# Peptides against a protein of PDB entry 5NXQ: the designs that were tried, part 28

Target 1, 114 residues: chain A of PDB entry 5NXQ
Amino acid sequence: EIQIPVSMAAEEEYLRSKVLSELLTDTLENDGEMYGNENEVLAALNGAYDKALLRLFASACSDQNVEKALSLAHELKQDRALTAAVKISERAELPSLVKKINNIREARYEQQLK

## One batch from the design tools (peptide; aimed at target 1 K51 S62 A84)

Design b2_p19_4_s1 (made by RFdiffusion4, then SolubleMPNN; from b2_p19_4, 10 letters changed)
Fold by OpenDDE base, seed 2:
Structure b2_p19_4_s1 (fold): chain B 114 residues (1-114), chain A 19 residues (1-19)
Amino acid sequence: as target 1 above (114 residues)
Amino acid sequence: MEELEKVVEEAEEAIRAAR
């Protein structure tokens, strides 16, 4: 069996989940109709999406590519995923990245409160 | 949440292995 590098597998999963998440989001935004399970499907897709992103994020951290890691963090959808990114950054001993991701999280909280 | 925690753990292990 051909072993695909973990990073490539993560990228494929990310792209797939991103496309599906965007398609579902667009459908919900356009039709506004909930048939009952769309939110559950969206949550599952978002979960898979963020999971894939976090793997890419971890790879970027391992490469000490702070700019790439930060860009990936901005693409995370769930707050829990941002929290995970902070933990990964802390473990990677990237305090500047930790601070920047926390700023992203704080900014999102402020936007949700408005 | 459990799946995300596993991803964090895997990522932490990968970082340790790369050092």
Scores: peptide ipSAE 0.137, ipTM 0.768, DockQ to the pose 0.722
OpenDDE base, seeds 1, 3, 4, 5: peptide ipSAE 0.136, 0.110, 0.108, 0.134; ipTM 0.767, 0.744, 0.744, 0.765

Design b2_p19_4_s2 (made by RFdiffusion4, then SolubleMPNN; from b2_p19_4, 7 letters changed)
Fold by OpenDDE base, seed 3:
Structure b2_p19_4_s2 (fold): chain B 114 residues (1-114), chain A 19 residues (1-19)
Amino acid sequence: as target 1 above (114 residues)
Amino acid sequence: MEELEEIVEEAAKAIEEAK
């Protein structure tokens, strides 16, 4: 069995989840087909997507690569994933990153109110 | 959230071990 580095595996899962989510969305928008479980599939894909991103995010934090970590945080879809990113940033002792991620959360909350 | 919590725990452990 071939062992793949954790970061590389995370990248693969991230890309897979991202592509599948986009393809499903495009299919629904353009073909109008209803499969009956689109919301469940999207939720599962988004979950896998954010989990993969969080692994990459943690790696970036470990490398003290704040710029990369912040870029990854912007790609997170779920609020609960942003919360997880804050916790990871706190553990990594990156208070500036904590503040920036909280700003992302606040901005999304404001957008949802409109 | 349970799965995300597991990711946080795994990440936290990895960060602490790297320190």
Scores: peptide ipSAE 0.146, ipTM 0.769, DockQ to the pose 0.738
OpenDDE base, seeds 1, 2, 4, 5: peptide ipSAE 0.140, 0.123, 0.100, 0.137; ipTM 0.764, 0.757, 0.719, 0.760

Design b2_p19_4_s3 (made by RFdiffusion4, then SolubleMPNN; from b2_p19_4, 7 letters changed)
Fold by OpenDDE base, seed 5:
Structure b2_p19_4_s3 (fold): chain B 114 residues (1-114), chain A 19 residues (1-19)
Amino acid sequence: as target 1 above (114 residues)
Amino acid sequence: MEELEEIVEEAEKAIEEKK
């Protein structure tokens, strides 16, 4: 059995989840309702997507690649995932990244109120 | 929600191991 490095596996899962999320979104927007479980499927895909991203994010933090980490944080969809990213950044002792991610969260809250 | 918490824990562990 060929063992794939964890980082490579995480990247592959991210890309796969991203594609599936985009495909589902496009389908819902263009073809309408699926089979009554669209929200559940979308939530599952978004969860998998953010999970994969967070693994990449953690790796970037471990490498002290703040720029890459921040870029990945911008791609996170769920607020709870941003919260997780903050926690990871705190543990990585990257206070500047913590502040920037919190700014992303606040900006999203403001957009939702609009 | 539980899955994200697990990721945080895994990430914290990985960061601590690299210190």
Scores: peptide ipSAE 0.109, ipTM 0.712, DockQ to the pose 0.835
OpenDDE base, seeds 1, 2, 3, 4: peptide ipSAE 0.094, 0.084, 0.084, 0.082; ipTM 0.700, 0.707, 0.702, 0.705; seed 2 fails the geometry check

Design b2_p19_4_s4 (made by RFdiffusion4, then SolubleMPNN; from b2_p19_4, 7 letters changed)
Fold by OpenDDE base, seed 4:
Structure b2_p19_4_s4 (fold): chain B 114 residues (1-114), chain A 19 residues (1-19)
Amino acid sequence: as target 1 above (114 residues)
Amino acid sequence: MEELEEIVEEAEEAIEAAR
């Protein structure tokens, strides 16, 4: 059995999930409907996408690469994933990153209210 | 939610192991 490093596996899964999410989005934009379960499929893909990103995020935090971690956090789609990123950042003892991620969350909340 | 909680837990363990 070939063991792939966790970081490499996470990157591969992220890229795969990203491509699939983009493909689905493009399909919905062009065709409008895909068997009536588009929202559920999209939610599942977004979940997998964010999960993969959070693994990369955790790796960046472990490396104390705050700029990379922040860039990854901006790519997270779900608010619950940002909350997870905050928890990871707290465990990594990166208070500056915690604040920056909370700023992302607040900005998204403000956008949803408009 | 449960899947994200697992990732948080895994990440916390990985961070602790790296210390």
Scores: peptide ipSAE 0.099, ipTM 0.733, DockQ to the pose 0.776
OpenDDE base, seeds 1, 2, 3, 5: peptide ipSAE 0.092, 0.095, 0.091, 0.089; ipTM 0.725, 0.729, 0.721, 0.723

Design b2_p19_5 (made by RFdiffusion4)
Pose (drawn by RFdiffusion4):
Order: C-alpha cells, then structure tokens, then sequence
Structure b2_p19_5 (pose): chain A 114 residues (1-114), chain P 19 residues (1-19)
C-alpha cells in the first residue's frame, strides 16, 4: 500500500476537516441532531482541523516562509491552537511571526470583550 | 496540553531542517 508523506497528508486532512466541519456545523445550526453523535463528531472534527493546520504551519516555519505561516495561522479555529502556533514560532526562532500571531490572539480577545 | 504533541513534532521538523 502507498505511503503518504506526513506533510502532504496534513494538507488533505486539513481540507477534509474543513469541509466536514462546515457541513456538520450547517446541519447542527439548522436541523439539529439526527444520528446522535454530531456534537462529539464536530468537536473532534475541529480538533483534527487545527492539528493538521499546525503541521502545515510548522512546515512553513521550517521553510522560513513567514508570510505563508501567518496565513495558515489566520485559518486556525481554537484560541488554544493560536497559542500552540506561537510556541512553534518561538521554537523556530521567528520573532516577527510571534508578534503578528499574538496580534491575532489580542484581536480575538477584543471581540470577546464586545 | 491538547497541542503539545504537535509542538514536539514541529520542533523535531525544525531541527532536522536546520541540519
């Protein structure tokens, strides 16, 4: 059986999780539950989404592509995932990227105050 | 930490890339 590189597999998992998360969110926001495990599936789905996205983020940092990394960070869902992205940036010694990601966290916190 | 494993994997990737 074909082996898939972890970097390439992460892109596919990100996209799949993105699609499935959007579909299941539309189902729960309009029709509610039907099968019985949608809420748990959506929660695991958003978790897999951010994890795959953090792997692509790490590849962008390894490639010193700060711009691509920031765009990936913007697509993150969980606030805790933005925290993880900051730690990856620090471990990659990209201080300029840390500041821009921390601006995203602050901006979201500002929406939390409204 | 929910994302710690991903942070460790990213650290290992960064170290390998620097070598």
Amino acid sequence: as target 1 above (114 residues)
Amino acid sequence: DEFQDIIDEAEELIEEKRE

Design b2_p19_5_s1 (made by RFdiffusion4, then SolubleMPNN; from b2_p19_5, 9 letters changed)
Fold by OpenDDE base, seed 2:
Structure b2_p19_5_s1 (fold): chain B 114 residues (1-114), chain A 19 residues (1-19)
Amino acid sequence: as target 1 above (114 residues)
Amino acid sequence: DEYEEVVKEAEELIEKAKE
């Protein structure tokens, strides 16, 4: 079996998951049809999407590329994924990034309260 | 934890990068 570099695998999975997640989201929003498992499928796709992003995020952190890491964090969909990003940032000893990601979380909390 | 494995992988990557 051909060994694929971790970064390439992460990028491929991210792009695939992103496309599928967007297609499913659009379908649910526009068609309004319920088949019983759409939310479960969406959650699974979003999970894969966020996991792929987190791998890219980790790579950016390892490179001390805070700007890229922050941009990737903004693309994360689930709050638990942001929490994971904070943990990764802490291990990378990037306190400024930790603060900025926590700000993203706080902003999303405020939006959800509306 | 849903993201436990990916976090673990990330931490290992970061630690390796520090060496």
Scores: peptide ipSAE 0.638, ipTM 0.945, DockQ to the pose 0.856
OpenDDE base, seeds 1, 3, 4, 5: peptide ipSAE 0.636, 0.636, 0.634, 0.637; ipTM 0.946, 0.945, 0.945, 0.945; seed 3 fails the geometry check

Design b2_p19_5_s2 (made by RFdiffusion4, then SolubleMPNN; from b2_p19_5, 10 letters changed)
Fold by OpenDDE base, seed 2:
Structure b2_p19_5_s2 (fold): chain B 114 residues (1-114), chain A 19 residues (1-19)
Amino acid sequence: as target 1 above (114 residues)
Amino acid sequence: DEYEEVVEEAEELIKKAKE
């Protein structure tokens, strides 16, 4: 079996998951048809999407590329994924990034309360 | 949790980068 570099694998999975997640989201929003498992499928796709992003995020952190890491964090969909990003940032000893990601979380909390 | 495996992978990557 051909060994694929981790970064390439992560990018491929991210792009695939992103496309599928967007297609499903658009379908649910526009068609309004319920088949019983759409939310479960969407959650699974979003999970894969966020996991792929987190792998890219980790790579950026390892490179001490805070700007890229922060940009990737903004693309994360689930709060639990942001929590994971904070953990990774702490391990990377990037306190400024930790603060900025926590700010993202706080902003999303405020938006959800509306 | 859901992202535990990814976090662990990330930690290993970061550890290697610091060596």
Scores: peptide ipSAE 0.648, ipTM 0.947, DockQ to the pose 0.831
OpenDDE base, seeds 1, 3, 4, 5: peptide ipSAE 0.645, 0.645, 0.645, 0.644; ipTM 0.947, 0.947, 0.947, 0.947

Design b2_p19_5_s3 (made by RFdiffusion4, then SolubleMPNN; from b2_p19_5, 10 letters changed)
Fold by OpenDDE base, seed 3:
Structure b2_p19_5_s3 (fold): chain B 114 residues (1-114), chain A 19 residues (1-19)
Amino acid sequence: as target 1 above (114 residues)
Amino acid sequence: DEYEEVVEEAEKLIKEAKE
């Protein structure tokens, strides 16, 4: 059995999820209507996308690469995924990263109110 | 918790990396 490094596996999953999300978006925008469950499909894809990102995020945290971790956090779509990133950052004992991710969350809250 | 499994996996990874 081929052993794939965690980071490489996470990258592959991220790319797959990202491509699927983009393809679905393009289809909705350019190729007409989807079935009535399109919102559920989009939510599922977004979830898979964020989960893949979180795996990359965890890898960055384990490497103590705060800048990379923060960049990945900015790519997260769902607030609940940001919450997960905070939890991971806490376990990694990266308080500066925790603060910065919380700032991202607060900024998004403010944008939704506008 | 939608991301519970991923968080647990991540925490395990981080713990192992520190060992």
Scores: peptide ipSAE 0.628, ipTM 0.943, DockQ to the pose 0.802
OpenDDE base, seeds 1, 2, 4, 5: peptide ipSAE 0.626, 0.627, 0.623, 0.627; ipTM 0.943, 0.943, 0.942, 0.943

Design b2_p19_5_s4 (made by RFdiffusion4, then SolubleMPNN; from b2_p19_5, 9 letters changed)
Fold by OpenDDE base, seed 2:
Structure b2_p19_5_s4 (fold): chain B 114 residues (1-114), chain A 19 residues (1-19)
Amino acid sequence: as target 1 above (114 residues)
Amino acid sequence: DEYEDVVEEAEKLIKEAKE
């Protein structure tokens, strides 16, 4: 079996998940029809999306590319994914990135409280 | 948790990159 580089695999997964997630999201928002399982499907797709992003994020961290890592973190949808990004940043010994990601989390908390 | 596996993979990658 051909071994695919981690970064390439992550990018492929990200792109696929992104397209499907966006398509489903748009459909739900615009059509307003619920068939009973859309939210579950969306959650699953978003999970895959965030996981793919986190793999890209890890790659950026390994390269010590803080700017790229931060940009990727902004694309994360779920708070628990941001938490994972913080953990990864800590392991990468990037305290500035940790702080910035925590700021993202705090900002989202404030938005949800409105 | 849901992302534990990804975090572990990331930690491994980072560790290897530092070596």
Scores: peptide ipSAE 0.631, ipTM 0.944, DockQ to the pose 0.898
OpenDDE base, seeds 1, 3, 4, 5: peptide ipSAE 0.630, 0.630, 0.628, 0.630; ipTM 0.944, 0.944, 0.944, 0.944

Design b2_p19_6 (made by RFdiffusion4)
Pose (drawn by RFdiffusion4):
Structure b2_p19_6 (pose): chain A 114 residues (1-114), chain P 19 residues (1-19)
Amino acid sequence: as target 1 above (114 residues)
Amino acid sequence: AEKEEFLEDAEKIIEETFS
């Protein structure tokens, strides 16, 4: 059986999670539950989404592509995932990227104050 | 080798965050 590189597999998993998360969110926001495990599936789905996105984020940092990395950070869902991205940026010694990601966290926190 | 080590440490951060 074909082996898939972790980097390439992460892109596919990100996109799949993104599609499935959007579909299941539309189902729960309009029709509610039908099968019985949609809420737990959506929670696991958003978790897999950010995890795959953080792996692509690490590759962008490894490639010193600060711009691509910031765009990936913007697509993150969980606030805790933005925290994980900051730590990956620090580990990658990209201080300019840390500041821009921390601006995203502050901006979201400002929406939390409204 | 340095890039592999970074990616292994980044993976640890991901798994610790989402444990």

Design b2_p19_6_s1 (made by RFdiffusion4, then SolubleMPNN; from b2_p19_6, 9 letters changed)
Fold by OpenDDE base, seed 1:
Structure b2_p19_6_s1 (fold): chain B 114 residues (1-114), chain A 19 residues (1-19)
Amino acid sequence: as target 1 above (114 residues)
Amino acid sequence: SSKQKFLEESEEIIDETFA
């Protein structure tokens, strides 16, 4: 079994999940309707996507690369993933990043209320 | 290393989030 560095594995999973999520989304948009378990499939793909991003996010935090970490956080789709990013930032002792990610969450909450 | 320990703790947070 080939041992792959965590960062490389995360990048591979991110790209794979991103492509699959986009393909499925495009298919559903073209068909105009969702059937069966498509919603569950999308949720699973989004989960895998965010999970991979969070690993990249953690790597950026470990490098003290706040700008890279923040850019990755903006790519997260799910609120629970943003919450995880906050927790990771707290562990990294990056309070400025914590605040910025919380701002992202608040902005998304406000958008959902409209 | 401290970096590796941090990455491991981060992985735990990620796993808990998507459990």
Scores: peptide ipSAE 0.741, ipTM 0.966, DockQ to the pose 0.858
OpenDDE base, seeds 2, 3, 4, 5: peptide ipSAE 0.734, 0.741, 0.733, 0.735; ipTM 0.966, 0.966, 0.966, 0.966

Design b2_p19_6_s2 (made by RFdiffusion4, then SolubleMPNN; from b2_p19_6, 6 letters changed)
Fold by OpenDDE base, seed 1:
Structure b2_p19_6_s2 (fold): chain B 114 residues (1-114), chain A 19 residues (1-19)
Amino acid sequence: as target 1 above (114 residues)
Amino acid sequence: SEKEKFLEESEEIIEETFA
């Protein structure tokens, strides 16, 4: 059995989830047809996508690479994923990153109010 | 290592988030 590095596995899952999510979204937008389970499928794909990103995020934090970590945080889609990123940053003892991620969350909240 | 422990704890946070 060959063990795959955590970062490599996360990257693979990220790319897979990203491609599938984009293809499904584009298809639904272009065709306008709903089958009844698209929202559930999209939610699952978005979950997998964010999970993969968070693993990459954790790796960046472990390397004390705040710039890379922040870049990855901007790619997160779900608010719950940003919350997880904050928790991970706190454990990594990166208060500046915590503040920046909270700013991302606040900005998204403001956008939703428009 | 401390790095490995951190990654394990992070994985727990991720799993709890999407449970």
Scores: peptide ipSAE 0.741, ipTM 0.967, DockQ to the pose 0.859
OpenDDE base, seeds 2, 3, 4, 5: peptide ipSAE 0.734, 0.740, 0.734, 0.738; ipTM 0.967, 0.966, 0.966, 0.967

Design b2_p19_6_s3 (made by RFdiffusion4, then SolubleMPNN; from b2_p19_6, 7 letters changed)
Fold by OpenDDE base, seed 1:
Structure b2_p19_6_s3 (fold): chain B 114 residues (1-114), chain A 19 residues (1-19)
Amino acid sequence: as target 1 above (114 residues)
Amino acid sequence: SSKEEFLAESEKIIDETFA
């Protein structure tokens, strides 16, 4: 049996989670409430989505591809995921990336205060 | 390798984040 590279597996999970999240969002916008557990399903999907992104993020960091890593960080939805990205960046010894991700977090906090 | 070790550590961070 063929072993799938970690990066490819992460991409597959990301795409799957992204598609499902978008599908659920579209359904809620167009058809309204579904089964009463939409929020729980969305939370689970968002978790899977961010987990997949973080794996891609880690891969980018390992390649010292700061531009790609930052781009991926912008796609993260949850604050806890951004925190994880910071931790990963620190371990990758990419202080400039750490600063940029923290800026993303701060910007989102400011937006929530409005 | 150092890269593999980094990825393993990153996976641990990810798992802890979403535990």
Scores: peptide ipSAE 0.735, ipTM 0.965, DockQ to the pose 0.804
OpenDDE base, seeds 2, 3, 4, 5: peptide ipSAE 0.731, 0.731, 0.730, 0.731; ipTM 0.965, 0.965, 0.965, 0.965

Design b2_p19_6_s4 (made by RFdiffusion4, then SolubleMPNN; from b2_p19_6, 8 letters changed)
Fold by OpenDDE base, seed 3:
Structure b2_p19_6_s4 (fold): chain B 114 residues (1-114), chain A 19 residues (1-19)
Amino acid sequence: as target 1 above (114 residues)
Amino acid sequence: SSKERFLAESEEIIEETFA
């Protein structure tokens, strides 16, 4: 039995969830069809996507790769995921990254108000 | 190791976030 490295498995999960999330999002945006459970499915997919992404984020933080971590944070979709990223960054003792992620959160919040 | 502990704590944060 071949054991796949955790990082590779996480990347695969990220890519899979990303593709599915994007496909569903595009379908809803382009066709406007609602059959009753699309939002729930999308939420689940987005959750899986952000969860996988956060594991990659944590890995980047553990490597002290701030640039990679920040790039990954920009890809996060949900505010709760950004909050998690802040917590992880704090434990990684990366205050600059904390501030930058909080800036992302604030920017998105302001956009939602407009 | 410190790295292992950090990753474990991060996983806990992630699990709590999406529980």
Scores: peptide ipSAE 0.739, ipTM 0.967, DockQ to the pose 0.794
OpenDDE base, seeds 1, 2, 4, 5: peptide ipSAE 0.736, 0.737, 0.737, 0.737; ipTM 0.967, 0.967, 0.967, 0.967

Design b2_p19_7 (made by RFdiffusion4)
Pose (drawn by RFdiffusion4):
Structure b2_p19_7 (pose): chain A 114 residues (1-114), chain P 19 residues (1-19)
Amino acid sequence: as target 1 above (114 residues)
Amino acid sequence: SEEEKEEFLEDAEKIIEEL
């Protein structure tokens, strides 16, 4: 059976999680539950989404592509995932990227205060 | 340089698994 590189597999998983998370969120926001495990599936789905996205983020940092990495960080869902992205940026010694990601966290926190 | 990149990606994976 064909082996898939972890980097290429992460892009697919990111996109799949993104599609499935959008579809299941539309189902729960309009029709509610039908099968019985949608809430748990959506939670795991958003977790897989950010995890795949963090792997692409690490690859962008490894390639010193700060701009691509910031765009990836913007697509993150969990606030905790933004924290994970800051640690990856620090590990990659990209201080300029740390500041811009921390601006995203602060901006979301400002929405939390409204 | 390639070994440093591999170490970084292994450490980044450990940070992702903590999420």

Design b2_p19_7_s1 (made by RFdiffusion4, then SolubleMPNN; from b2_p19_7, 7 letters changed)
Fold by OpenDDE base, seed 5:
Structure b2_p19_7_s1 (fold): chain B 114 residues (1-114), chain A 19 residues (1-19)
Amino acid sequence: as target 1 above (114 residues)
Amino acid sequence: SEAEKKKFLEESQKIIDEL
């Protein structure tokens, strides 16, 4: 079995999770319930999506590519994923990125308060 | 170093797996 580089594997998983998440979302919006477990499935897909993104994020951090990392962080859906991104950034010793990700979180909180 | 990067990625994966 050929081992796929981490970045490539992450990209594959990201794309797969993204597509599935989008398809499910679209289906729910257009067709309604999916056997009564659509919300759980969506949550699971979102989780997988964020995990995949975080792998890419970690890779970017390892390259000290703050701009790419930040771009990826903006694509994260769940707050817990952003928290994970902060932790990863801290370990990468990228305080500027930490601040920027926290700003993303803050912005989302502000939006939720509306 | 490459070793440090590897370790970083492994630790990051642990963080990710906890989600």
Scores: peptide ipSAE 0.701, ipTM 0.960, DockQ to the pose 0.797
OpenDDE base, seeds 1, 2, 3, 4: peptide ipSAE 0.701, 0.701, 0.700, 0.698; ipTM 0.960, 0.960, 0.960, 0.960

Design b2_p19_7_s2 (made by RFdiffusion4, then SolubleMPNN; from b2_p19_7, 7 letters changed)
Fold by OpenDDE base, seed 2:
Structure b2_p19_7_s2 (fold): chain B 114 residues (1-114), chain A 19 residues (1-19)
Amino acid sequence: as target 1 above (114 residues)
Amino acid sequence: SEAKKEEFLKESEEIIDEL
């Protein structure tokens, strides 16, 4: 098997997971019918999506591209993924990015409380 | 350095794998 560069693999997985996640999300929101493990499937897809995105995020951090990293962080769906992004940012010694990601997380907390 | 970047990415992957 041909070994694909990590960044390319991450991008491919991100795009694939994004499409499938969006399709499933739309279906669940619009049809309102549950026939089985749709939520589990969605969670799995979202998990894969966030993991792929975090790999891109880490790459951006390694390049000291804070703007790109922040943009990617905004696309993360799960809070635990944002937490991971914070940890990665801390290890990258990017305190400004840490603050901005924490702001994203706080904003989402406030939205969920409404 | 490239070595530091590689180590950083490796550590990041470990963080990601824990999710």
Scores: peptide ipSAE 0.694, ipTM 0.958, DockQ to the pose 0.783
OpenDDE base, seeds 1, 3, 4, 5: peptide ipSAE 0.694, 0.694, 0.689, 0.689; ipTM 0.959, 0.958, 0.959, 0.958

Design b2_p19_7_s3 (made by RFdiffusion4, then SolubleMPNN; from b2_p19_7, 8 letters changed)
Fold by OpenDDE base, seed 4:
Structure b2_p19_7_s3 (fold): chain B 114 residues (1-114), chain A 19 residues (1-19)
Amino acid sequence: as target 1 above (114 residues)
Amino acid sequence: SEEEKKKFLEESQEIIDSL
């Protein structure tokens, strides 16, 4: 993963807040305030965020709580994280969840094509 | 079983760590 220099602490904190705001509004789009390092920092933050969610996701799967797992999957930001969720779901033997997560991925692909 | 759940979570963690 990308390491964030200490000198970028202020920018990182800003972006962290921005990510939180985006989560609250269910949007992943930037509000126009871009920094040269923003995308890289966001990627790193999103990585950590998604990993945390995936841990919760795995727990939900272990409980056979498909609804909770699906809800968590919707909160994942990165496609690679969704892919991981699919793998985890497969190992949990939850094929319905696998399909639902793949539907999320497909929907996001279509949105990217707009 | 508890053991199976433990194993599942460990394997899941490995997937997550591979990201």
Scores: peptide ipSAE 0.721, ipTM 0.957, DockQ to the pose 0.433
OpenDDE base, seeds 1, 2, 3, 5: peptide ipSAE 0.699, 0.702, 0.701, 0.699; ipTM 0.958, 0.958, 0.957, 0.958

Design b2_p19_7_s4 (made by RFdiffusion4, then SolubleMPNN; from b2_p19_7, 9 letters changed)
Fold by OpenDDE base, seed 2:
Structure b2_p19_7_s4 (fold): chain B 114 residues (1-114), chain A 19 residues (1-19)
Amino acid sequence: as target 1 above (114 residues)
Amino acid sequence: SAAEKQKFLEESQEIIDEL
């Protein structure tokens, strides 16, 4: 099997997962009803999406591209993914990025409480 | 260094794989 660079593979997976996740999300929002395993499918898609994003995020961190990393972090859907981003940022020794991602998490927490 | 970056990416991948 042909080896594809990790970054390219991550981008491809991200794009694929993004499209499918958005399509499913839109469908669920429009129908307003759940039919079977739709939530499981959505969770799986979102998981794959976030994992792909985090790979791009890690790459950006390795390049010390804080702006790109932060932009990617904003696109993360799951809180656990943001937590992972914080851990990755800490390992990258990017304290400013850590703070900014934590701010994203806090903002989302506040939104969920309303 | 390249080695440090590679190590970082590997450790990051481990974090990601745990999700």
Scores: peptide ipSAE 0.701, ipTM 0.960, DockQ to the pose 0.782
OpenDDE base, seeds 1, 3, 4, 5: peptide ipSAE 0.700, 0.700, 0.700, 0.700; ipTM 0.959, 0.959, 0.959, 0.959

Design b2_p19_8 (made by RFdiffusion4)
Pose (drawn by RFdiffusion4):
Structure b2_p19_8 (pose): chain A 114 residues (1-114), chain P 19 residues (1-19)
Amino acid sequence: as target 1 above (114 residues)
Amino acid sequence: EEYDELVDELGEEIEENLE
């Protein structure tokens, strides 16, 4: 059976999780539950989404592509995932990227104050 | 904790790629 590189597999998992998360969110926001495990599936789905996105983020940092990495960080869902991205940026010694990601966390916190 | 484990793993991979 064909082996898939972790980097390439992460892109597909990100996109799949993005699609499935959007579909299941639309189902729960309009029709509610039908099968019985949608809420747990959506929670695991958003978790897999951010994890795959953090793997692509790490590859962008490894490639010193700060711009690509910031765009990936913008697509993150969990606030805790933005925290993980900051730690990855620090471990990649990209201080300019840390500041821009921390601006995203502050901006979201500002929406939390409204 | 899951993110911290993922950060440890990815941090090692970034260090290896930079060497």

Design b2_p19_8_s1 (made by RFdiffusion4, then SolubleMPNN; from b2_p19_8, 9 letters changed)
Fold by OpenDDE base, seed 3:
Structure b2_p19_8_s1 (fold): chain B 114 residues (1-114), chain A 19 residues (1-19)
Amino acid sequence: as target 1 above (114 residues)
Amino acid sequence: DELEKLVEELGEEIEKKKA
């Protein structure tokens, strides 16, 4: 079995998950309901997407690349994933990143209230 | 808690690299 570097694997999974998530979203928006539980499928895809993204995020944190990590955090879809990013940032001892990610969360909360 | 498990794994990996 060919071993792929974690970063490459994460990128591949991210891209795949992103494409699938977008495809499903577009399908639901344009074609309506799908067979089965489309909401569950969407949730699963979003979960996979965020998990893949978090791997990239962790890699960026490991590299002490705060700007890259922050950019990746902005791409996270679920609040729980942002929370995960915060936890990872804490473990990476990147307090500035923690603050910025929390700002993202707060901004999204505010957006939901509108 | 698959996500939490992932967080722990990633966190540990980061900590190992910093040690």
Scores: peptide ipSAE 0.596, ipTM 0.939, DockQ to the pose 0.788
OpenDDE base, seeds 1, 2, 4, 5: peptide ipSAE 0.594, 0.593, 0.594, 0.593; ipTM 0.939, 0.939, 0.939, 0.939

